# Peptides against a protein of PDB entry 2V3S: the designs that were tried, part 34

Target 1, 95 residues: chain A of PDB entry 2V3S
Amino acid sequence: PISLVLRLRNSKKELNDIRFEFTPGRDTAEGVSQELISAGLVDGRDLVIVAANLQKIVEEPQSNRSVTFKLASGVEGSDIPDDGKLIGFAQLSIS

## One batch from the design tools (peptide; aimed at target 1 V32)

Design b2_p27_1_s4 (made by RFdiffusion4, then SolubleMPNN; from b2_p27_1, 15 letters changed)
Fold by OpenDDE base, seed 2:
Order: C-alpha cells, then sequence, then structure tokens
Structure b2_p27_1_s4 (fold): chain B 95 residues (1-95), chain A 27 residues (1-27)
C-alpha cells in the first residue's frame, strides 16, 4: 500500500497530519475521500478536489511526492486562502 | 476492514503538528 499524509487544518484551525494507506486496485480515490469526510476530517464540499488530488498522487507516487490544492470549503470562508499556511488549502504527501 | 474501522483509524491517526504559524512541507 501507499502510505500517505493529508495535512490540513481542523475546525479549530489547528494544523493536523492524517496518516492513511491507499491500496491500488482495492481503494478508490473517491472512496477514501468519502471515508475522510465520514470521519469528520474533511469537509463534504471538498470531496471532488480531495479525490482528484488523491488520484493524482496515487497514480504516480514516484513523481508526485507532494500536492497542495485549494479547498472549496475555504473559498467562502472568513480567512483569506494561503497555500503557505495551508489556510483554505490542504496538502497530500507520500509518507 | 470495514468502513467504520477505517474511519476510526483515520481519526486516531490525526495528529496536531502545529498552529497558525505552521508551514506545509515543500513539494
Amino acid sequence: as target 1 above (95 residues)
Amino acid sequence: SSREERRRRLREQSREIGGEKAAYVGK
């Protein structure tokens, strides 16, 4: 399996790393993303963007060691998005 | 494992690594 870390801010704006595995052929990007949402770790509005970037990193893990992407949930928030601080952004990386 | 087990593991595997000033790792 591919060991991944999803770095993003929780509801308290605290930066957290979420470790999880992805097994090609068994897991799907959308399925795992839905589980992250069901666990309360990802906003439901971010299903599409998380799944898209998860797919990107797992299809070519050797070349996509880290991907940072803008969250849909952060666009209309009170805080201005900032990729450097992961405000309105999240990051997936190979563990 | 079941979806419920995966969800539990995901929550348990979440760790705080910094506050407002914490930066993401470079690409």
Scores: peptide ipSAE 0.410, ipTM 0.786, DockQ to the pose 0.145
OpenDDE base, seeds 1, 3, 4, 5: peptide ipSAE 0.408, 0.408, 0.383, 0.407; ipTM 0.783, 0.781, 0.752, 0.784

Design b2_p27_2 (made by RFdiffusion4)
Pose (drawn by RFdiffusion4):
Structure b2_p27_2 (pose): chain A 95 residues (1-95), chain P 27 residues (1-27)
Amino acid sequence: as target 1 above (95 residues)
Amino acid sequence: LEEELEALEEELEAFEERLEELRDGVE
């Protein structure tokens, strides 16, 4: 199992670290991304980008310690995207 | 049919438990 952290801002624009485990051979990037959406932790528009970056970090957790990516939900949403401030972006990292 | 319904109920319970684990993981 891989201990992972999803870091992104909540609806109040507060930064949060979301801790979760991913078990290769049991879990899939798409399945876990859907779990994040059903839990209300990730916007539904972000399924594809979150699944793609989850797959990237879980296939080589030795190489990819952190991946930062754009949110499709944050493309035009009142605040300009800023990867340094994780506005319109999120980050997956190994714990 | 009863055994299929019981398996679906177990899957739904496990799914809801996973969702609560994800919500509790917020820091």

Design b2_p27_2_s1 (made by RFdiffusion4, then SolubleMPNN; from b2_p27_2, 14 letters changed)
Fold by OpenDDE base, seed 2:
Structure b2_p27_2_s1 (fold): chain B 95 residues (1-95), chain A 27 residues (1-27)
Amino acid sequence: as target 1 above (95 residues)
Amino acid sequence: MEEEERRRREREEERRRRLERLRAGVE
């Protein structure tokens, strides 16, 4: 399996690293993303963007060691999105 | 029908296990 880390801010704006595994052929990007949402770790509005970027990283993990992407849930917040601080952004990386 | 129900339960259990692992994997 591919060992991944999802780095994003929780509801308290604290930066968390979520470690999980992805098994090609058994797991799907959308399925795992839905499970992240069900676990309360990802906002439901971010299903599409998380799934897309998860797919991107697992299809070529050697080439895509890290991907940073803008969250749909971060747009409406009072904080200005910042990819460097992962405000309104999340990051997926190979562990 | 019994096999389908078994498969459904297995998928639900796998999903539950993944959810538990996800929550446990937060740092």
Scores: peptide ipSAE 0.446, ipTM 0.818, DockQ to the pose 0.914
OpenDDE base, seeds 1, 3, 4, 5: peptide ipSAE 0.441, 0.441, 0.440, 0.443; ipTM 0.815, 0.813, 0.814, 0.814

Design b2_p27_2_s2 (made by RFdiffusion4, then SolubleMPNN; from b2_p27_2, 14 letters changed)
Fold by OpenDDE base, seed 5:
Structure b2_p27_2_s2 (fold): chain B 95 residues (1-95), chain A 27 residues (1-27)
Amino acid sequence: as target 1 above (95 residues)
Amino acid sequence: AEEEELRRAAEEARRAERLERLRAGVE
């Protein structure tokens, strides 16, 4: 399996690292993303963008060691989105 | 069919296990 880390800010704006595995052929990007949402770790509005980037990284984990992407849930937040600070952005990386 | 039931049970178990790991795997 592929060991991944999802880094994003929680509801308290604290940066968290969420570790999980992805098994190609058994898991799907959308399925795992839905589980992240079900666990309360990802906003439901971010299903599409998380799934898309998860798919990207698991397709070519050797080439895509890290992907940073804008969250739909962060667009209307009080803070200005900033990829460097992961405000309104999340990051997926190979563990 | 038994095969379908077994598959469904396995999928549910995997989902439950991942959810538990996800909730516990926050740093």
Scores: peptide ipSAE 0.433, ipTM 0.817, DockQ to the pose 0.759
OpenDDE base, seeds 1, 2, 3, 4: peptide ipSAE 0.431, 0.431, 0.431, 0.429; ipTM 0.819, 0.822, 0.822, 0.817

Design b2_p27_2_s3 (made by RFdiffusion4, then SolubleMPNN; from b2_p27_2, 13 letters changed)
Fold by OpenDDE base, seed 1:
Structure b2_p27_2_s3 (fold): chain B 95 residues (1-95), chain A 27 residues (1-27)
Amino acid sequence: as target 1 above (95 residues)
Amino acid sequence: EEEEELRAREEERERERRLERLRAGVE
């Protein structure tokens, strides 16, 4: 299994790290993303972008140690999106 | 039919376990 960390801000704008595993051939990027949403850790509007980037990192984990991506939920937020501060952005990385 | 139902139930339990692990894995 691949050990991953999803870093993003919660509803209180606090930066959190979410640790989880991905097993190729058993898990799917979309399925795990849906579970993250079901757990209340990811906004439902971000299913597509999270799944796409999760797929990207797990297909080549040796090359893609970290990926940062813009959240759909962050576009219309009160704060201006900032990838450096992970405002309106999330980051997936290999643990 | 029973085997399929049992499989579906096991998959749901696995999902629930993962959800619990996800919540616990927040730092």
Scores: peptide ipSAE 0.431, ipTM 0.798, DockQ to the pose 0.905
OpenDDE base, seeds 2, 3, 4, 5: peptide ipSAE 0.430, 0.426, 0.427, 0.426; ipTM 0.798, 0.796, 0.798, 0.794

Design b2_p27_2_s4 (made by RFdiffusion4, then SolubleMPNN; from b2_p27_2, 18 letters changed)
Fold by OpenDDE base, seed 5:
Structure b2_p27_2_s4 (fold): chain B 95 residues (1-95), chain A 27 residues (1-27)
Amino acid sequence: as target 1 above (95 residues)
Amino acid sequence: AAAAAAAAAAAEAARAARLAALRAGVE
């Protein structure tokens, strides 16, 4: 299995690292993303973008060590998006 | 019918296990 970390701000705007595994051939990017949403860790509006970037990193985990992406849920928020501070952005990386 | 029920139960158990693991994996 591939060991991953999703770095993302929670509802209190605190930065969390969410560790999980992905098993190619058993898991799908969309399925795991849906489970992240069901666990209350990802906003439902971010399903598509999280799944797309999760797919990207698990396709070639040896070369794609980290991906940072803009969240749909962060675009219309009061805070200005900032990838350096992960405001309106999330990051997936290989642990 | 029994095989389908067993498959459904296994899928639900797998989902529950992943959800528990995700909650435990927050740092």
Scores: peptide ipSAE 0.397, ipTM 0.778, DockQ to the pose 0.928
OpenDDE base, seeds 1, 2, 3, 4: peptide ipSAE 0.394, 0.396, 0.394, 0.394; ipTM 0.773, 0.777, 0.771, 0.774

Design b2_p27_3 (made by RFdiffusion4)
Pose (drawn by RFdiffusion4):
Structure b2_p27_3 (pose): chain A 95 residues (1-95), chain P 27 residues (1-27)
Amino acid sequence: as target 1 above (95 residues)
Amino acid sequence: ANEIFWDRATGKAFDADGNEVPVGSFL
């Protein structure tokens, strides 16, 4: 199992670290991304990008300690995207 | 950043104080 953190801002624009485990051979990037969406933790528009970056970090957790990516939900949403401030971006990392 | 603990089996998330995070709080 891999101990993972999804860091992103909530609806109130507050930064949060979401902690979860991923078990290779049991879990899939798509499945877990859907779980994040069904839990209301990730916008549904972000399924593809989150799944892609989850796959990236879980296939080589030794190489990829952190991946930062754009949110499809944040492309035009009132605040300009800013990767430094995790606005319109999120980050997956190994715990 | 605030700490959120996600229980995937129940689909529920909790803050560091054990309070359940409402669904849609990140939307």

Design b2_p27_3_s1 (made by RFdiffusion4, then SolubleMPNN; from b2_p27_3, 9 letters changed)
Fold by OpenDDE base, seed 5:
Structure b2_p27_3_s1 (fold): chain B 95 residues (1-95), chain A 27 residues (1-27)
Amino acid sequence: as target 1 above (95 residues)
Amino acid sequence: AKTITFDRKTGKAYDEKGNEVPKGSFL
């Protein structure tokens, strides 16, 4: 399995690293993203973007070591989105 | 950053101390 980290801010704007595994051929990016949402770790509005980037990283984990992407849930937030500070952005990386 | 471990088998998340993160407390 591939060991992944999803770095994003919680409701208190605190940065967290969510560690989880992905097994190619058994898991799907969409399915695992739904699990993260069901667990309350990812906002449901971010399903599409999380799944897309999860797919990108797991299809070529040796090359795509990290991907940063804009969250749909962050666009309407009070803070101005900033990819460097992961405000309105999240990051997926290989552990 | 703080670390949360997501156990996909159970659907539960755990903090750095190994305590379960209550559903709904993160986001």
Scores: peptide ipSAE 0.841, ipTM 0.971, DockQ to the pose 0.824
OpenDDE base, seeds 1, 2, 3, 4: peptide ipSAE 0.841, 0.841, 0.841, 0.841; ipTM 0.971, 0.971, 0.971, 0.971

Design b2_p27_3_s2 (made by RFdiffusion4, then SolubleMPNN; from b2_p27_3, 9 letters changed)
Fold by OpenDDE base, seed 4:
Structure b2_p27_3_s2 (fold): chain B 95 residues (1-95), chain A 27 residues (1-27)
Amino acid sequence: as target 1 above (95 residues)
Amino acid sequence: AKVITFDRKTGKAYDEKGNEVPKGSFL
């Protein structure tokens, strides 16, 4: 399996690295994203963007070592989105 | 950053100490 890290901020705005595995051919990007949402680790509004970027990283993990993307849940948040600080952004990377 | 391990087999998340992260406490 591919070992992944989803770095994003929790409700207290604390940065966390969520470690999880993805098995190509068995798992789907959307399915795993839904699991993360069900676990309360990802906002449901971010299903599409998380799944899209998860798909991107797992289809070519050797080339796509890290992807940073804008969260739908962060667009209308109180803080101004900032990819460098991962405010309104999240990052997927190969562990 | 703090490390959270998501066990996809059980759907549970664990903190660095191995304690389960209560659902609803993260978001």
Scores: peptide ipSAE 0.841, ipTM 0.971, DockQ to the pose 0.810
OpenDDE base, seeds 1, 2, 3, 5: peptide ipSAE 0.841, 0.840, 0.841, 0.841; ipTM 0.971, 0.971, 0.971, 0.971

Design b2_p27_3_s3 (made by RFdiffusion4, then SolubleMPNN; from b2_p27_3, 9 letters changed)
Fold by OpenDDE base, seed 3:
Structure b2_p27_3_s3 (fold): chain B 95 residues (1-95), chain A 27 residues (1-27)
Amino acid sequence: as target 1 above (95 residues)
Amino acid sequence: AKTITFDRATGKAYDENGKEVPKGSFL
């Protein structure tokens, strides 16, 4: 399987690396994204963007070692979105 | 950054000490 890390901030604005695995041909990007949501690790509003970027990284893991993307859940937050600080953004990477 | 391990087989998440992260406490 592919070992992945989803880096994002929790409710306390603390940066966390969520480690999980993905098996091509068995798993789907949308399915795994829904699992992360069901576990309370990803906001449900971010299903589309997380699934899209997860699909991108697993279909070409050699080319896409890391992807950073804007969260729908971060748009209306108090803090100004910042991809460098991962405020209103998350990052997927290959372990 | 702190490390969270997500066990997809059970749907449970664990912190760096191996303690389960309570559902609803992360977000």
Scores: peptide ipSAE 0.843, ipTM 0.971, DockQ to the pose 0.807
OpenDDE base, seeds 1, 2, 4, 5: peptide ipSAE 0.843, 0.843, 0.843, 0.843; ipTM 0.971, 0.971, 0.972, 0.972

Design b2_p27_3_s4 (made by RFdiffusion4, then SolubleMPNN; from b2_p27_3, 8 letters changed)
Fold by OpenDDE base, seed 2:
Structure b2_p27_3_s4 (fold): chain B 95 residues (1-95), chain A 27 residues (1-27)
Amino acid sequence: as target 1 above (95 residues)
Amino acid sequence: AKTITFDRATGKAYDEKGNEVPKGSFL
């Protein structure tokens, strides 16, 4: 399986690395994204963007080592989105 | 950053000490 890290901030605005696995041919990007949502680790509003970027990284894991993307859930937050600080953004990477 | 391990087989998440992260406590 592919070992992945989803880096994003929790409700306390603390940065966390969520480690999980993905097996090509068995798992789907949308399915795994839904599991993360069901576990309360990803906001449901971010299903589409997380799934899209998860698909991108797993289809070419040797070339796409890291992807950073804007969260739908972060747009209405009090803090201004910032990709460098991962405020309103998340990052997927190959561990 | 702190590390959370998500066990997809059980649907549970664990912190760096191996303690379960309660659902609803992260977001």
Scores: peptide ipSAE 0.842, ipTM 0.971, DockQ to the pose 0.815
OpenDDE base, seeds 1, 3, 4, 5: peptide ipSAE 0.842, 0.841, 0.842, 0.842; ipTM 0.971, 0.971, 0.971, 0.971

Design b2_p27_4 (made by RFdiffusion4)
Pose (drawn by RFdiffusion4):
Structure b2_p27_4 (pose): chain A 95 residues (1-95), chain P 27 residues (1-27)
Amino acid sequence: as target 1 above (95 residues)
Amino acid sequence: SPPAQGPAFSSAEASERLAAVRARNAE
């Protein structure tokens, strides 16, 4: 199992670290991304980008310690995207 | 349409939300 953290801002624009485990051979990137959406932790528009970056980090957790990516939900949403401030972006990392 | 992000949450609450989804899926 891999101990993972999804870091992104909540609806109040507060930064949060979401901790979860991913078990290769049991879990899939798409499945876990859907779980994040059904839990209300990730916007449904972000399924594809979150799944793609989850797959990236889980296939080589030795190489990819952190991945930062754009949110489809944050493309035009009142605040300009800013990867440094994780506005319109999120980050997956190994714990 | 795809759902928007849910109500604001803390780091601990977010983990509890995901655990609740995973428990329902296991049933």

Design b2_p27_4_s1 (made by RFdiffusion4, then SolubleMPNN; from b2_p27_4, 9 letters changed)
Fold by OpenDDE base, seed 2:
Structure b2_p27_4_s1 (fold): chain B 95 residues (1-95), chain A 27 residues (1-27)
Amino acid sequence: as target 1 above (95 residues)
Amino acid sequence: AAPAQGPAVTSAEGEERLAAVRAARAS
């Protein structure tokens, strides 16, 4: 399996790392993204972008060691999006 | 250059919630 870390700010705007595994052929980017949403870790509005980037990183984990992407949920938030601080952005990386 | 990210912490609670969701789906 591929060991991944989702780095994302929680509701208190604290930067958290969520470790999880992805098994190609058993897991799907869409499915795992839905699980992240069900767990309350990802906003439902971010399904598409999370799934797309999860797919990107798992299809070539040796080349795509880290991906940072803008969240749809962060666009209209009170805070100004900032990829460096992961405000309105999230990051997936290989452990 | 963008400012560096602050420190991150492993969310044991978050990982546990995710694991529970995944386990429930598998069962």
Scores: peptide ipSAE 0.651, ipTM 0.890, DockQ to the pose 0.212
OpenDDE base, seeds 1, 3, 4, 5: peptide ipSAE 0.650, 0.650, 0.650, 0.649; ipTM 0.890, 0.890, 0.889, 0.889

Design b2_p27_4_s2 (made by RFdiffusion4, then SolubleMPNN; from b2_p27_4, 9 letters changed)
Fold by OpenDDE base, seed 2:
Structure b2_p27_4_s2 (fold): chain B 95 residues (1-95), chain A 27 residues (1-27)
Amino acid sequence: as target 1 above (95 residues)
Amino acid sequence: SAPAQGPATTSEEAQARLAAVRAARAA
């Protein structure tokens, strides 16, 4: 299995690292993304973006060690999006 | 029924919640 970390801010705007495993052939990017939403860790509006980037990193984990992407849910917030501070952005990386 | 839970505030809580959801789906 591939060991991954999803880094993003919680409801109190604090950075959390969510560690999980992805098993090719058993897990799907969309399925795991839906689980993240069901767990209340990812906004439902971010399903497409999270799934797309998760698919990208699991396809070539040796080449894509880290991906940072803009969240749809972050656009409507009061804070200005910033990829360096992960404001309105999330990051997937290989553990 | 299970008591209401607030949002996860730590990495460990977040990871545990995801694990629980995944386990329930696999069952």
Scores: peptide ipSAE 0.652, ipTM 0.899, DockQ to the pose 0.358
OpenDDE base, seeds 1, 3, 4, 5: peptide ipSAE 0.651, 0.651, 0.644, 0.650; ipTM 0.899, 0.899, 0.900, 0.899

Design b2_p27_4_s3 (made by RFdiffusion4, then SolubleMPNN; from b2_p27_4, 10 letters changed)
Fold by OpenDDE base, seed 4:
Structure b2_p27_4_s3 (fold): chain B 95 residues (1-95), chain A 27 residues (1-27)
Amino acid sequence: as target 1 above (95 residues)
Amino acid sequence: APPAQGPAFTSEEGEERLAKVREERAA
C-alpha cells in the first residue's frame, strides 16, 4: 500500500496531518475522497479536486511525491487563499 | 519541494474517524 498524508486546516484553521493508506487495485481515488468527506475531514464541495489530486499522486507516487491544490470550499471563506500557508489549499504527500 | 506551512499536528481523532468510515464501507 501507499502511505499518504493529507495536510489541511481544520475548522479552527489549525494545520493538521491525516495519515492513511491507499491500496492500488482495491481503493479508488473517488472512493477514498468520499470517505474523507464522510469522516468530516474534507468539505463535500472539494470532492472533485481531492479525488483528482489523489489520483495523480497514487498513479505515479515515485514522480509525484507531493501535490498542493486549491479547495473550492476555501474561495468563499474570509481568508485569502494562499498555497504557501495552505489557506484555502490542501496538500497530499507520500509518507 | 513544497513550501513550509508552519507546524502541523497529526490528527489522531481524524485518522480514527477515517478508519471507522473505511471499515464500515468495507464490511
Scores: peptide ipSAE 0.647, ipTM 0.883, DockQ to the pose 0.227
OpenDDE base, seeds 1, 2, 3, 5: peptide ipSAE 0.646, 0.646, 0.646, 0.646; ipTM 0.883, 0.881, 0.882, 0.881

Design b2_p27_4_s4 (made by RFdiffusion4, then SolubleMPNN; from b2_p27_4, 9 letters changed)
Fold by OpenDDE base, seed 2:
Structure b2_p27_4_s4 (fold): chain B 95 residues (1-95), chain A 27 residues (1-27)
Amino acid sequence: as target 1 above (95 residues)
Amino acid sequence: APPAQGPATTSAEGEARLAAVRAARAA
């Protein structure tokens, strides 16, 4: 399995790491993304972008060691999106 | 230089919630 870390800010704007495994052939990017949403870790509006980037990292984990992406949920928020601070952005990385 | 992200903490609670969801789906 691929050991991943989802880094993103919680509702208190605290930067959290969520570790999880992805098993190619058993897990799907869409499925795991839905699970992240169900767990309250990802906003439902971010399903598409999370799934896309999760797919990207798991299809080439040796080349894509980290991906940072803009969240749809962060676009219209009060805080200005900032990829460096992961404000309105999330990051997936290989553990 | 790009701004620093600052310290991140592993969320045991978040990981537990995710694990529970995944376990429920697999059941």
Scores: peptide ipSAE 0.672, ipTM 0.899, DockQ to the pose 0.211
OpenDDE base, seeds 1, 3, 4, 5: peptide ipSAE 0.671, 0.671, 0.672, 0.671; ipTM 0.899, 0.899, 0.899, 0.898

Design b2_p27_5 (made by RFdiffusion4)
Pose (drawn by RFdiffusion4):
Structure b2_p27_5 (pose): chain A 95 residues (1-95), chain P 27 residues (1-27)
Amino acid sequence: as target 1 above (95 residues)
Amino acid sequence: AVNAFTPEEVAEGNKRVPRTFTVERVS
């Protein structure tokens, strides 16, 4: 199992670290991304990008300690995207 | 959509999925 953190801003624009485990051979990037969406923790528009970056971090958790990516939900949404401030971006990392 | 990550929202969200996501606010 891999201990993972998804860092992103909530609806109030507050930064949060979401802690979860991923078990290779049992879980899939797509499945867990859907779980994040069904839990209301990730916007449904972000399924593809979150799944892609989850796959990237879980296939080589030794190489990829952190991945930062754009949110499809944040492309035009009142605040300009800013990766430094995790606005319109999110980050997956190994705990 | 993304919610405010309140304890109530997080508890309700965890019921919809086979696992638990632990949410910690960054200071």

Design b2_p27_5_s1 (made by RFdiffusion4, then SolubleMPNN; from b2_p27_5, 13 letters changed)
Fold by OpenDDE base, seed 4:
Structure b2_p27_5_s1 (fold): chain B 95 residues (1-95), chain A 27 residues (1-27)
Amino acid sequence: as target 1 above (95 residues)
Amino acid sequence: MINSFTKEEIEEGNKKVSRKFEVVKVK
């Protein structure tokens, strides 16, 4: 399995690392993304973007060691998006 | 601080899978 870390801010704007495993051929990017949402760890509005980037990193984990992407949920927020501070952005990386 | 979440989902082939998410506060 691939060991992954999703780094993003929670509702209290605290930065957290979410660690989980992904098994190619058994798991799907969309399925795992839906699990993240169901667990309350990812906003439902971010299903598409999380799934897309999860797919990107798991298809070539040795080439795509880290990906940072803009969250749809961050657009309506009061804070200005900033990829350096992961405000309105999230990061997926290989553990 | 470490928190753990478990989510069960039915994947392809009707296989039930339990997934653990380990949440670690950074900083």
Scores: peptide ipSAE 0.585, ipTM 0.882, DockQ to the pose 0.277
OpenDDE base, seeds 1, 2, 3, 5: peptide ipSAE 0.584, 0.578, 0.585, 0.584; ipTM 0.881, 0.881, 0.881, 0.882

Design b2_p27_5_s2 (made by RFdiffusion4, then SolubleMPNN; from b2_p27_5, 10 letters changed)
Fold by OpenDDE base, seed 5:
Structure b2_p27_5_s2 (fold): chain B 95 residues (1-95), chain A 27 residues (1-27)
Amino acid sequence: as target 1 above (95 residues)
Amino acid sequence: MINSFTPEEIEEGNKKVSRTFTVVKVE
């Protein structure tokens, strides 16, 4: 399995690493993304963008070691999005 | 007229596979 880390700020604006495994052929990017949402770790509005980037990283994990992407949930937030601080952005990386 | 009989209905529950998410605070 592929060991992944989703770095994301929670509702308290605390930056957390969410570690999980992805097994190609068994798991799907959308399925795992839905599980993240069900676990309360990802905003439901971010399903599409998380799934897209998860797919990107798992299709070529050795080449795509890290991907940073803008969250849909962050656009409507009070804070100005900042990819460097991962405000309104999240990061997926290979552990 | 021909009467037909069907076996009892069975329900299949929705399977949910559990996955572990380990959360570690960074800052």
Scores: peptide ipSAE 0.662, ipTM 0.909, DockQ to the pose 0.183
OpenDDE base, seeds 1, 2, 3, 4: peptide ipSAE 0.601, 0.601, 0.601, 0.600; ipTM 0.904, 0.905, 0.905, 0.904

Design b2_p27_5_s3 (made by RFdiffusion4, then SolubleMPNN; from b2_p27_5, 14 letters changed)
Fold by OpenDDE base, seed 4:
Structure b2_p27_5_s3 (fold): chain B 95 residues (1-95), chain A 27 residues (1-27)
Amino acid sequence: as target 1 above (95 residues)
Amino acid sequence: GINAMTEEEVEAGNKKISRKFEVVKVK
């Protein structure tokens, strides 16, 4: 399995690493993204974005060691998006 | 906002989480 970390700010704007495994052939990017949402770890509005980037990293994990992407939930937020601070952005990386 | 819940917390709401997510605060 691929060991992944989703770095994302919670509702308190605290930065957290969410660690999980992805098994190619058994897991799907959309399925795992849905599980993240069900766990209350990802905003439902970010399903598509998270799934797309999760797919990107798991299809070539040796080449895509880290991907940072803009969240749909962050665009409409009050805070100005900032990829360096991961405000309105999240990061997926290989553990 | 995002309210992180553990698997157990979700199960308490009659939702079973089939995957473990370890949440670690970044220092």
Scores: peptide ipSAE 0.589, ipTM 0.878, DockQ to the pose 0.526
OpenDDE base, seeds 1, 2, 3, 5: peptide ipSAE 0.566, 0.575, 0.576, 0.562; ipTM 0.875, 0.877, 0.877, 0.875

Design b2_p27_5_s4 (made by RFdiffusion4, then SolubleMPNN; from b2_p27_5, 12 letters changed)
Fold by OpenDDE base, seed 2:
Structure b2_p27_5_s4 (fold): chain B 95 residues (1-95), chain A 27 residues (1-27)
Amino acid sequence: as target 1 above (95 residues)
Amino acid sequence: SINSFTEEEIAEGNKKVSREFKVVKVK
């Protein structure tokens, strides 16, 4: 399996690493993304963007060691989005 | 701080989620 880390700020704006595994051929990007949402770790509005980037990283894990992407849930927030600080952004990386 | 979400802790409606997520606070 591929060991992944989703770095994301929680509701308290605290940065957390969410570690999980992805098994190609058994798991799907959308399925795992839905599980993240069900676990309360990802906002439901971010299903599409998380799934898209998860798919990207698991397709070529040796080439795509890290991907940073804008969250739909962060657009309407009071904080200015910042990919460097992961405000309104999340990051997927290979562990 | 570290928190783990297992199949026993992850449930939404009638859908079972067996995947484990390990949450680690980044300092």
Scores: peptide ipSAE 0.598, ipTM 0.893, DockQ to the pose 0.348
OpenDDE base, seeds 1, 3, 4, 5: peptide ipSAE 0.597, 0.592, 0.598, 0.594; ipTM 0.892, 0.891, 0.893, 0.892

Design b2_p27_6 (made by RFdiffusion4)
Pose (drawn by RFdiffusion4):
Structure b2_p27_6 (pose): chain A 95 residues (1-95), chain P 27 residues (1-27)
Amino acid sequence: as target 1 above (95 residues)
Amino acid sequence: AITFVTPASGKLTVTENGRTFHIELVH
């Protein structure tokens, strides 16, 4: 199992670290991304990008300690995207 | 959409499909 953290801003624009485990061979990037969405933790528009970056970090958790990516939900949403601030971006990392 | 908000304690837990997500507010 891999101990992972999804860092992103909530609906109030507050930064949060979401902690979760991923078990290779049992879990899939798509499945876990859907779980994040069904839990209301990730916007549904972000399924593809989150799944892609989850796959990246879980295939080589020794190489990829952190991945930062754009949110499809944040492309035009009132605040300009800013990766430094994690506005319109999110970050997956190894715990 | 994103619908969660962390309480004043800065801790929140959400369970979906048997998986538990532990959420910490970043200060």

